Peptides against a protein of PDB entry 1LOE. Designs and how they scored, part 38

Target 1, 181 residues: chain A of PDB entry 1LOE
Amino acid sequence: TETTSFSITKFGPDQQNLIFQGDGYTTKERLTLTKAVRNTVGRALYSSPIHIWDSKTGNVANFVTSFTFVIDAPNSYNVADGFTFFIAPVDTKPQTGGGYLGVFNSKDYDKTSQTVAVEFDTFYNTAWDPSNGDRHIGIDVNSIKSINTKSWKLQNGKEANVVIAFNAATNVLTVSLTYPN
Target 2, 181 residues: chain A of PDB entry 1LOE as posed
Amino acid sequence: TETTSFSITKFGPDQQNLIFQGDGYTTKERLTLTKAVRNTVGRALYSSPIHIWDSKTGNVANFVTSFTFVIDAPNSYNVADGFTFFIAPVDTKPQTGGGYLGVFNSKDYDKTSQTVAVEFDTFYNTAWDPSNGDRHIGIDVNSIKSINTKSWALQNGKEANVVIAFNAATNVLTVSLTYPN

## One batch from the design tools (peptide; made by RFdiffusion4, then SolubleMPNN)

Design b2_p28_3_s1 (from b2_p28_3 with W2I S7T S13N A16Y F17K T27A)
Fold by OpenDDE base, seed 5:
Structure b2_p28_3_s1 (fold): chain B 181 residues (1-181), chain A 28 residues (1-28)
Amino acid sequence: as target 1 above (181 residues)
Amino acid sequence: SISFSSTLTTGGNPVYKRIGFSATTSAV
């Protein structure tokens, strides 16, 4: 591999049709979001929308999802820019690349974005990332500047199992990441 | 293994959304 690539090796729900955006594509058992080239954006959406909010009652739905991703980098010390799970309006299109991860356009809160994301951020951006410079997992609401982060040690070339759960009763989003033995 | 949580403060809108994945690369 000449440069960093990001892939999803397992994702659900099963049998979902995908909408590909940017450089995203599938092979036999792999969803590849980026080609092994610089300055690219790749996205893939589940074609079936989720009914997350009831406009009459105001009730919000719970959700739980899981997936497995792999980052392959020729140099573990130079890995840019990151991978993101997101929930966005049905007509969402690729946003700003690089450190904005193709999902956001600003570090300022933008309610019109209506996007929640979990970032797996491999590159330190001084303007908004945690000052310790660590690679991290972040929870993002309408901004690339995370509302909360957790330091994360990348295992280059290893599959990371992720579970993301939202409890509508408490409005709590939980993120779990495991590198299996 | 890592696990952490946050309380979301969102407006609830819109009714329907899509789930997706995104990744980017840049010159470094």
Scores: peptide ipSAE 0.584, ipTM 0.891, DockQ to the pose 0.297
Fold by OpenDDE base, seed 4:
Structure b2_p28_3_s1 (fold): chain B 181 residues (1-181), chain A 28 residues (1-28)
Amino acid sequence: as target 1 above (181 residues)
Amino acid sequence: SISFSSTLTTGGNPVYKRIGFSATTSAV
């Protein structure tokens, strides 16, 4: 049977060359992270690293990024597993698949991961996801178990506009998602 | 629309990082 696909249809204003990992690829201006098969991990990285923290001054950079994604699921009631925006070490490689979204390896906090992610999680994993079972957006810091989540209603096949902003002065990461009408 | 936030602790992280996207599928 057909499986769910996850795609990025619009990138931020500063598009860069992509490093593809796993099953990630691009066609016709569409970044498809997964093949339409089960048990896949697909990733794509901007090739140019970003300067997040200045080790000499201790200054942390603000950043704002935006993208548009589409989830195409043959059955909107059976969608696994989700996709993730992440910021990781420059040499990052695909991590555990399935519910770990290819970004993390544990629900336990692991500072050595050095990874922050915003997950758009379509599948309920009992061990770490919000107990209400809702599809959700999560902010993940060095763990697949989100430090904060927000219930999210998937609109199958529809473009969702996402803005992720980090305010260095307050250390606050803000996530916004909109389905345009 | 949805909007929410969380406080991060960013000190001590690598100076340079890469932004990326990841997605997974699995048997349901």
Scores: peptide ipSAE 0.585, ipTM 0.892, DockQ to the pose 0.308
Fold by OpenDDE base, seed 3:
Structure b2_p28_3_s1 (fold): chain B 181 residues (1-181), chain A 28 residues (1-28)
Amino acid sequence: as target 1 above (181 residues)
Amino acid sequence: SISFSSTLTTGGNPVYKRIGFSATTSAV
């Protein structure tokens, strides 16, 4: 069994194991994806590719990831698109289409994207988001239109703790989010 | 902070991907 693991507690100014894309950068020991300005995309990739599955056997990796994030909007009533964790091809590039969270480029299912994302979506897009208009957590498989969603109440400026786990045997992805403080 | 751990029963043809985080602003 192959095991891969990494952890980053503090983010330095020259973080060698991250690939920064768009406006992503580090400051004050934090990974900062966007600033509170319009029309920006920021991403950061772990530099080492992860062995996700084997095409011969069909074996798929189990994984668990945990992270903290903060959305700090100047106005709690005017929050931007949101934040996402994603797994994408090694040559993935930031996408600039509005509402696609920097990951997708179409509202339609596109298996060629080979991308899975967990979105923490803070902006209602009528064309694909749940009709109730709630901010939500979504699981996105090759589409910004989530295969499953759950309403989520943003606590602006507060640290959220997230755990995402994938069980290959059951093909189930689980997401948990808590605000411990 | 970020932590990640994965386990895989290896085979003959590995497929690799990258893990990342993304955020966008369009409504701010």
Scores: peptide ipSAE 0.708, ipTM 0.940, DockQ to the pose 0.864
Fold by OpenDDE base, seed 2:
Structure b2_p28_3_s1 (fold): chain B 181 residues (1-181), chain A 28 residues (1-28)
Amino acid sequence: as target 1 above (181 residues)
Amino acid sequence: SISFSSTLTTGGNPVYKRIGFSATTSAV
């Protein structure tokens, strides 16, 4: 059995184990993905590729990840577009911005993207988001149109604690989000 | 902070991916 693990508790100005893309960077010990301006995309990848599955045997990795994030919008009534955790090809680059969250390019299933994401979506896109218009957590497989969603109430400027776990035996991805403070 | 752990039974051909985070803003 192969195991992989890492942790980053402090983000330095020269964070060697992250690959920054778009507007992503570190400052004041925090990873910052976007600027408080229009039409930005920011991403950060863990630099070491993860052995996620085996093409010969079909075995898929179990994984657990935990992180904290803050969305801090100047206008709490107009917050766009969202934040995602994703798993993508090693050479992944920023994709379509805005409602596609910099991760996808289509609402139609496209296996060639080879990308899975957990979205924390703060903006309602009528073409693919749940019709109730709620901010939501979504699981995205090769499409910005989530295969499953759950309403989520954003607390602007507050730190959210997230845990994402994947069980390969059951093929179930579990997401939890709490605002402890 | 960020933490990650994974386990995989190997023995064949490894497939690698990268994990990451993304965020966007728009013109709204």
Scores: peptide ipSAE 0.711, ipTM 0.945, DockQ to the pose 0.905

Design b2_p28_3_s2 (from b2_p28_3, 8 letters changed)
Fold by OpenDDE base, seed 4:
Structure b2_p28_3_s2 (fold): chain B 181 residues (1-181), chain A 28 residues (1-28)
Amino acid sequence: as target 1 above (181 residues)
Amino acid sequence: SFSFSSTLTSGGGGVKKRIGFSATTSAV
């Protein structure tokens, strides 16, 4: 069993341990994924690959991810499209934008995607999102259509603290989000 | 606009993946 760990608490303009994709970039202190314009896709990957499961047995690794994110939109009543944490093939590139969050290309299950994501979805896409229309946290496996969701209240411009943990023994993925400020 | 920081720890197997973050905007 291997243990992989990395921590980025302050971003700089020369962030060599990140692979920036699309409109993603770093400033003096922050990693910014989207431009303040319409129709953008921004991603940032940790440069070093991680071992996530055994290819022969399928045994999945335990993992814990903690991060802080800020969504800052000019209009909190109409915010699109969302923020996503994902685990994808090493050669992953930005996927479909908009409601697909730059991570997926289909609402149908596609095992070839080999991508798991936790979405913090700020925009209601009627074709796949929960019918209540709430902004939500979703767990996505090879599809933008979440296997599970929970309503979430966006606090525009505020830092959200997130913990994502997977317990391989129980096959349970846990997501928590708090606004401590 | 989206910004973040991150920390991750994992005990992995044999399949290599990359961890990342993504955000999108739309014409809404």
Scores: peptide ipSAE 0.544, ipTM 0.866, DockQ to the pose 0.389
Fold by OpenDDE base, seed 3:
Order: sequence, then structure tokens, then C-alpha cells
Structure b2_p28_3_s2 (fold): chain B 181 residues (1-181), chain A 28 residues (1-28)
Amino acid sequence: as target 1 above (181 residues)
Amino acid sequence: SFSFSSTLTSGGGGVKKRIGFSATTSAV
């Protein structure tokens, strides 16, 4: 059995257990992924690679990830593209192209991507997003086009508590987002 | 407060991945 566990409650200027990519950085004890300018991509990776397979059974690892994030847009009707949690190959690099959330580069399924993401998507892309135009949570497997989505009401400037859990025995990925009182 | 935590349990070995966060802004 191999267990990887960590908890970061304060993000310092020299955070050794994070790999910053693009415009990602820390300020005021917070991780900031984008600057208040257009056409940016920012990412942060936990520095230690994780084994996602059970070498004996071939099953995916069980995991639970919890985090808090804030989208604070000066204009609640123009909140950029969104926020994304992802699992990717160790050599993953930021991806460009509006609407791909810095993670993917196509709406076509590409198994070579080997990337799974949970998107908190605040911008409607007609080419692949749910037709109702709602902001949404999506589960993305090797494509920006989600395999499953659910409408989500953004509360601008509020802290969102997220829990993402995968149960290998049931092959079920669960995502919860709450705005605590 | 803000936090980022994770626990992953496997049988060991296999393909290595990294977990992370991403956000983008566009010209729109």
C-alpha cells in the first residue's frame, strides 16, 4: 500500500511542494493562477508525482482531494474561463487556446492526453459546452468536452469548498461544491 | 481560509501523474 497525503493551508512565496506554471504564483498566502489581464494561463502542480494505478489489480487509486477556491471578477458577467482541477502526466505543460482551461487542446477525445479534469467552467463555449449555456461543473476525460456536467451558480468573490473523491471499487468520481455560510 | 489537501491510496507502482490546478483568461 502506498499513500500520499498532504495539506497546505498557507501558501508562501517559496512553496517548495508546488510547481508553478505560466502565470501562477503566490501572494498574501494565497495561490493565484491568473493575473487580472487577458490571455493568461496559470497552473500549479503538487510537486510529488503520484501513482494512480494499483500494480497488482490494475485498478485506479482511491483519492480524496479537498480545496478552497475563489473567483473574484470585477465584473460578475465577465469572469473569464473558469477554474480546473486536473490529473495529468508528470511532464504536463500549460496549454493555450481560449476555452481549453489551460489543460486540454481539443474537443476531440485524445487518449494520449492521459488527463482527467474537473472543470468549474464560467464561460460558455458553444462548440462543446452544455447547450443551456449555464455555468457548470464538468468531468473531462482526455477532452475539453465533458463526459458529464451539472449546472453551477457562481458566487463571485465567495470561497467555494470543493471535495473530489474517486472510489476505485465502484469506479465513481464524485464532486461537491459548497459555499459555506 | 484557503486550503489544498489530498490523500491518495494505491497498491503502489504503476503510472505516475501529477495533480494540479489551472485557470485561464481570454480575450473575450
Scores: peptide ipSAE 0.546, ipTM 0.873, DockQ to the pose 0.599
Fold by OpenDDE base, seed 1:
Structure b2_p28_3_s2 (fold): chain B 181 residues (1-181), chain A 28 residues (1-28)
Amino acid sequence: as target 1 above (181 residues)
Amino acid sequence: SFSFSSTLTSGGGGVKKRIGFSATTSAV
């Protein structure tokens, strides 16, 4: 089995291994996807494609990804819209903004999207989000309407640690988020 | 604003995809 890995622990102004889209850029050793203004869409792709399907065995690839993130919103009482980790076709471009998180275009299942995402959704969209209105982590498959969600308490300005793991043998995707003290 | 640092390890071959991060803001 082939193994592909990459690590970005510090971001610089000349980040050769990232493809920036929309408002995404690097500032002060950080990957910044949005500005503290309204109606922005920012994305950053790892420049090298990854293998996710073994053509010889037909198996989906295993993967583990870990990252840290900080949401620092000027108004913690009204934070929109969130951020997303995603796996998409190599030629992927920014999709619909706002509640679609720049990754999807509808709540209807669209197999042509060929996109799987883990959303960290800070804003309640009545049309597709869990009815309890909680900020949440969601697993999205070809739709902004998550196949599974879990409530998440945003800590504005605090660094969160995230681990996402996919076990191809069991077809289980796990997500963990912690705010370490 | 949203900021990130990441590490990924994957095992597989054949069909290729790209991974990334996306974030949006909107008029609330």
Scores: peptide ipSAE 0.528, ipTM 0.861, DockQ to the pose 0.391; fails the geometry check
Fold by OpenDDE base, seed 2:
Structure b2_p28_3_s2 (fold): chain B 181 residues (1-181), chain A 28 residues (1-28)
Amino acid sequence: as target 1 above (181 residues)
Amino acid sequence: SFSFSSTLTSGGGGVKKRIGFSATTSAV
C-alpha cells in the first residue's frame, strides 16, 4: 500500500504546499477562506495530488483527515454559507452559486463531478438542506444534497477538532467534531 | 470567517485527486 501523509499545523504567508483559489489566504498562521462580505468563495487545495483509487483492484484508498477550524461570526454577519472539506479531481475549480459551498453546482446527483465532501453548513437552503433548518454536518457525494446529515451546534469563536476517516474495506465515512473546551 | 489547520493521511494508487477546503458567503 502506498501511503501519503502530510501535516500543516501552521499556515505561513508563503505556504507552498497549498493552492489558493478565490478569496482563500493565510493570515496569523491560519487558513482563512471567507471574507465578512457577501458573495465570496475561497478554497485551498493541498498542492500534491493524492492517490485515492487503485486502478488494478478498484479499491478506494483509506484516508484519515484531521483539522481544526474556527468560525468567527459577528451578530451582524448573516451571509455565511459554511465550509466544506472535499476530495475532487485534480483540476477542480471553485464553483459559483449560493449555497453550493464552492464545491458543487447542483442538488442533482452527478457522478461526473467525482467529488466527495463533508460540509459544515451554517446556512439553510430550503431546496436541499434538512427541513429542520439546523446548522448541520453533511456528507455530500456528487451533490450539494447530502446523503446524510446531523445537526451541529456551532460554538462561535471556539476551535473545533474534526476527524474524517474513510474505511475502504467497509465503504464507511466517519466524521467526528468536538469542541475540546 | 473560517480558519483551518489540517493533517491528512491517505493510502492508494493509480487515480489522483486533490483534497481541500472550501467556504462561501451568500448574497442573502
Scores: peptide ipSAE 0.515, ipTM 0.850, DockQ to the pose 0.396

Design b2_p28_3_s3 (from b2_p28_3, 8 letters changed)
Fold by OpenDDE base, seed 3:
Structure b2_p28_3_s3 (fold): chain B 181 residues (1-181), chain A 28 residues (1-28)
Amino acid sequence: as target 1 above (181 residues)
Amino acid sequence: MISFSSTLTTGGDAVYKRIGFSATTSAV
């Protein structure tokens, strides 16, 4: 069994194990994807490719990832698009289409993207988001239109803890989000 | 804080991907 693991607690100004794309950068020991300005995309990739699956056997990796995040919008009633954790081809590049969270470029299923994302979506896009208009967590497979969503109440400026786990045996991806007290 | 751990039973042809985070802001 092959095991891959890494952890980053504090993000330095010259974080060698991250590939920054768009406006992503580090400041004050935090990874910052976007600032509170319009029309931006920011991404950060772990520099080492991850062995995700075996094409001959069909075996798929189990994985667990955890992270903390803060969305700090100047106006709690006017929040931007949100962010994703994603798994994409090694040569993945930021996508600039609005509402696609920098990961996708279509609301339609496109298997050629070969991308899976967990979105923390803070903006309602009528064309593909759940009709209730709620901010939500979504699981995205080759499309910004999530295969499953759950309403999520953003606590602006508060630190959230996220755990994402994938069990290859059951083919189940689980997402948990908490705002610890 | 970010942590990641994966396990895979290998034995054939490895396929690799990158993991990361992405965010956007729009014009609205």
Scores: peptide ipSAE 0.697, ipTM 0.938, DockQ to the pose 0.875
Fold by OpenDDE base, seed 4:
Order: structure tokens, then C-alpha cells, then sequence
Structure b2_p28_3_s3 (fold): chain B 181 residues (1-181), chain A 28 residues (1-28)
């Protein structure tokens, strides 16, 4: 069994184990993905590729990831567009911005994307988001249109704790989000 | 804070991906 793990508790100005893309950068020991302006895309990748599965055997990795994030918008009633954890091809680059969260390019299923994401979506996009208009957590597989969603109450400016786990045996991805404070 | 852990029973040809985080803003 192969095990891969890493942790980052503080982010420095020369964070060599992260690949910064778009507007992503570190400041004050925090990873900041977006500038507090309109029309930005920011990403950060863990620099080392992760062995996700074996093509010969078909074995798929189990994984667990935990992270904290803060969405801090000047107006809690007008927050766009969201935050995403994703797993993508090693050469992944920022994709379409806005409602596509910098991770996808289409609401249509595109297997060539080879991308799975968990979105924390703060903005309702009529074409693909749940019709209730709620901010939501979504599981995205090769499309910005989530295969499953759950309403999520954003606490603007507050730190959220997230745990994402994938069980390869059951093929089930679980997501939990809490606001500890 | 970020943590990640994965386990895989290997024995074949490795397929690798990168994990990451993304965020966007837009004019609304």
C-alpha cells in the first residue's frame, strides 16, 4: 500500500510546495486565492503529483483532506463566485472564471476534463446551480454542474473547517463543513 | 490549514493528478 500525505499549517512567502496560479499568493501566513476585486481567478496546487489510481489494476486511492477557509466579502448578500477543492491533471491550468470557479469550462459532462471538485458555491448560476438559489456545497465530476449538492449557509468572514473523504471501496465522496466558532 | 492523506494499493501503472484549491470572483 502506498501512502501519500502532507500538511501545511502556515503559508510563507516562499511556499515551495505550492504552485500558485492566477491571483493566488500568500500573505500574512495565509493562502489567498483571490484579490478583493472583481473578475479574478486564483489557484494553488500542491506541487507534488498524487498517485490517484493504478491504470493496470484499476485500484483507486482512498483519500482524506481537511482544510480551513474563509470567504470574506464586503457584502454578504452579494458574494461571487466561490471556493473549490479539486483534483485535476498534473498540468492543470486555471480554467473558466466566474461561476466555473476556475476549474471547469462547461456545464456539460466532459470526460476529457479529468477533474473532480468539491465546490463551495456562493453565487447562483441559473444554468446549472440548484434552482432554489441557495449557496451550496457541490460535488463536480467533469462538469461545473454538480452531481450532488447541499445547501450551505455562508458565514461571511468566518473560518470554516472542511473534511473531504473518498472511499474507493464504496465510491462515495463525503464532505463535511463546520464553523467552529 | 491544509492536510491531505491518500492510500492506494499499488501494483500497476500509476496515474497521477494534482490537488488544489481555486476561487473566483466576478462582476455581479
Amino acid sequence: as target 1 above (181 residues)
Amino acid sequence: MISFSSTLTTGGDAVYKRIGFSATTSAV
Scores: peptide ipSAE 0.711, ipTM 0.944, DockQ to the pose 0.913
Fold by OpenDDE base, seed 5:
Structure b2_p28_3_s3 (fold): chain B 181 residues (1-181), chain A 28 residues (1-28)
Amino acid sequence: as target 1 above (181 residues)
Amino acid sequence: MISFSSTLTTGGDAVYKRIGFSATTSAV
């Protein structure tokens, strides 16, 4: 059995185990994905590829990830577009911005993207988001159109704690989000 | 803070991916 693990508590100016893409960078010991400007995409990848499955045996990895994030928008009533955790091909590059969250290019299922994401979506896109217009957590498989969503109330400027776990035996992805403060 | 842990029973033919985080802004 192979085990892969890492932990980053503080983000330094020369963070060797992260690959920064787009506007992603570190400042004040925090990872910052977007600048306070319009039409930006920022990403950060863990530098080491993760062994996700074995094609000989068909075994798929179990994983658990935990992280904290803050969305701090000047206008809490108009917040776009969201934050995403994703698993993508090793050579992944920033994809379409805006409502596609820099991770996808289509609302239609596209197996060639080979990407799974958990979105924390702050902006309602009528073409694919839940019709109630609520901010939401979504599970995305090869499409920005989530296979499952749950309403989420953004606390602007507050730190959220997230845990995402995948159980390969049951094929269940679990997402939890809390605001501890 | 970021923490990640994975486990996989391997058989010799590895498929790899990268994990990451993304965020976007728009003209809103």
Scores: peptide ipSAE 0.715, ipTM 0.946, DockQ to the pose 0.924
Fold by OpenDDE base, seed 2:
Structure b2_p28_3_s3 (fold): chain B 181 residues (1-181), chain A 28 residues (1-28)
Amino acid sequence: as target 1 above (181 residues)
Amino acid sequence: MISFSSTLTTGGDAVYKRIGFSATTSAV
């Protein structure tokens, strides 16, 4: 697979301080997770933790976030491996690269991961991806094997606007993606 | 526009978490 770069040109409702991991970095213009080189992992975390669960009441917090990402690949048919939005323990570090997207280590459910991710998966991994081979958006809970997926047509070099919302009352995570004209 | 949803199980998770982004490339 040819090299691919993943960038975020707009992220969060507000400007945030970031913790960079692996090859991730930022400029005034964009957050770059990976350069167009092989075998890399790049991550960036919002420095401020979010209070997800109230230990006294058991209540879970709602959240809504939005961002705009761009995938740039020299060959639209050879794009690897993918991009993820994730929520993880505050001390999270890069996990397995490649098809595990730097977020997970197994296709089997592992509750110790304590990680939820929305993957924008551009490369077909036969061991866990949907059998149709489509590029897809996936919702991942403690596993790289998505609990739900939807086929997604990558537009190389184009900005994709994403909204991710979690409704605590229903425990439902909703993902929306749009390519503006 | 593409949109879809899933129900999550979050019981037992840490009180505080961080939101992040990750991307990978491979040798393929």
Scores: peptide ipSAE 0.570, ipTM 0.882, DockQ to the pose 0.306; fails the geometry check

Design b2_p28_3_s4 (from b2_p28_3, 8 letters changed)
Fold by OpenDDE base, seed 3:
Structure b2_p28_3_s4 (fold): chain B 181 residues (1-181), chain A 28 residues (1-28)
Amino acid sequence: as target 1 above (181 residues)
Amino acid sequence: MISFSSTLTTGGDGVYKRIGFSATTSAV
C-alpha cells in the first residue's frame, strides 16, 4: 500500500495557466501531484508551449527553472515511485506503466518519445535503476533508464529546492538540489 | 547540496514543447 504524497510548494495558479492531467491539482500555495493513495498518476503542464529548437537555424533555447518540492510519506519505509520535471511534446499524455513516473512507457530508448525528464526517484526498479539501489536523481532522455544519476538521500517532509538549467551553447543540462533547513 | 550535469542531444527534439511535472504511486 502507498502512503506518499508529492507536492510542489510555493506554486500558485495565478503564476501561469496550467493543464492538469490525472489527479494533479493546485492551490495558491502548492501544486499537488498525488495524495497519499495508491495507484495514482498526477501531472501538470504549463499551458504555453516553449520554442525549444529551430530546425532552420539550429538554435536551441536556454532555460532555467526552479521549484521547491515536498515528499511526505507517513511510512518512510514505503515511499512511492517518485516524481519528475519533464519537457515533452505539446500533446503529451500521462503514462500509466508502473515505475515510469507517468512520463515514459519503456526502459528502451525511443527517440519518438521526444521527452527529457529529471526524475526524483524514490523506488528501486531492478530493471533500469542504478544497481546500488539508492534513491536518486536522474536525467532521462527518451527512456526511464537515466543517462546519468546521482544518489540522493530523501528527507521526508522537508522542503527541497531544485534548480534545473539548460545551456544551449553547450547542450548541458544541470540539476541542483538542496535542503536549506 | 547535490549538483550534476549531462550533455543532451537536443537537435531534432522538436520545435515546440511543454514543461510539466509528473508523479506516480504504485498499487502496493
Scores: peptide ipSAE 0.524, ipTM 0.862, DockQ to the pose 0.302; fails the geometry check
Fold by OpenDDE base, seed 4:
Structure b2_p28_3_s4 (fold): chain B 181 residues (1-181), chain A 28 residues (1-28)
Amino acid sequence: as target 1 above (181 residues)
Amino acid sequence: MISFSSTLTTGGDGVYKRIGFSATTSAV
């Protein structure tokens, strides 16, 4: 059975040692999050935690991160399920697979998740995804149901450059994706 | 290029976090 693979081929300048979870692994050239089989969850975390918010002062840190990913799908019409960039508690473990992308467990808001994700969602889940059925980029806060989405056309096998920036002054998260020409 | 934004309710809980990547596959 043909299966889709998800890989990160370039990390940003702040690349750190990785903690691998599930089926995630790395080679010299890339981080591969999934094995070439169905029903897998693969994750990789930066080993060093980040202190984004200060509980005493309420100060919030800015951050900008970038990476390059590749999706290799033998069948471009059957691409499941997607991958995410996420920020989660330091002891985070793989969550529900499939359409939950290994990051969430519910379409309902769950503040105890304490997880923010940017999803690159290749598979339409009727229960929570945008009704147009488009592949999309989503911003997820404590739920697999995105608070905002943008339609995205997958270029199978091509490198996509992503920049994710958080502006602490405005609390705005910005996601940009480009397929270089 | 695709670019879009959303305002987050961060909560300022002061909890240390880890950044990571996750991907899943499933039967289609």
Scores: peptide ipSAE 0.588, ipTM 0.892, DockQ to the pose 0.312
Fold by OpenDDE base, seed 5:
Structure b2_p28_3_s4 (fold): chain B 181 residues (1-181), chain A 28 residues (1-28)
Amino acid sequence: as target 1 above (181 residues)
Amino acid sequence: MISFSSTLTTGGDGVYKRIGFSATTSAV
């Protein structure tokens, strides 16, 4: 039986060398994070680290990034588990799969994770997801339990354009998603 | 279009980080 696959068709701002983890791999046209099989984790990291915080001065850097992803599911009613953009320590490795999206290990706040993520969550996990059961975009800080969420209607097989921006002066992370006409 | 934001509480994180993408499938 065919299962859901997750792919990145465009990422930037510039093409960079990638570190592949789990089932993640690239072709000429796309970055494929998961094969159409069950119980897998696929990740890809930009090889070049980003300098976010200066320990001596306390200065924090802004960043803006954009990408396009596609979810291909044989059944739009059964789509698991989700796709995630994340910022993590340079030596990060795949974490717990399934509903933890390969990025976190707990719904409890864990400062040692030092990971911020934007989840595009297609599967409802009763223990931590919004009670309305909607597919959603979430902002996650050191926990799979989001600090904020927004309901999101998945368009199966269509490209979603995403922009993620961090304003260091205000400490605000902004997420935008668009399905072009 | 969907757009929303949150104030982060990540003070004291490491100097350097990596950006990445992750996806998972389950037994469903």
Scores: peptide ipSAE 0.587, ipTM 0.891, DockQ to the pose 0.297
Fold by OpenDDE base, seed 2:
Structure b2_p28_3_s4 (fold): chain B 181 residues (1-181), chain A 28 residues (1-28)
Amino acid sequence: as target 1 above (181 residues)
Amino acid sequence: MISFSSTLTTGGDGVYKRIGFSATTSAV
């Protein structure tokens, strides 16, 4: 039976070599994280690590990244589970699937994860998601339970443009999403 | 357009990180 697929159709600002994990792969047209099959995890990492913290000075680097994603689901009422943008240790491997989005293993804060994620969560998990049940964008720090969320209306099959920026001076992560059409 | 922000704590993390994408499906 068919289910939800997740793809990244545009990377920004620069194309990079990718490390594929799980079911993730790429073609000329797109990065496919999951096909429309059940119980899968797909990940892709930029091969080049980023130097975000200087141990001598304590300085943290700014970054801005952008991408375009598409969610394709045969049933718009049954879209699971979601996808994330994440920043993790260089040797990161796929984590728990399903509602943990392949990035986390717990709803409890675990600093050993050393992972920050922006989730585009299409499925309501009672144990940790906002109680209103809305599909949402979440900012996750060392936990699948978001520190902040924003309700988001999925447009099935349409390209969403995302910009994620981190301001090191303020330690603020900003997420924006637009459906241009 | 949707836009929102949060303050992060990053000082305890490793020097080098990788950026990536992840997606999952379930039995739903």
Scores: peptide ipSAE 0.566, ipTM 0.881, DockQ to the pose 0.307

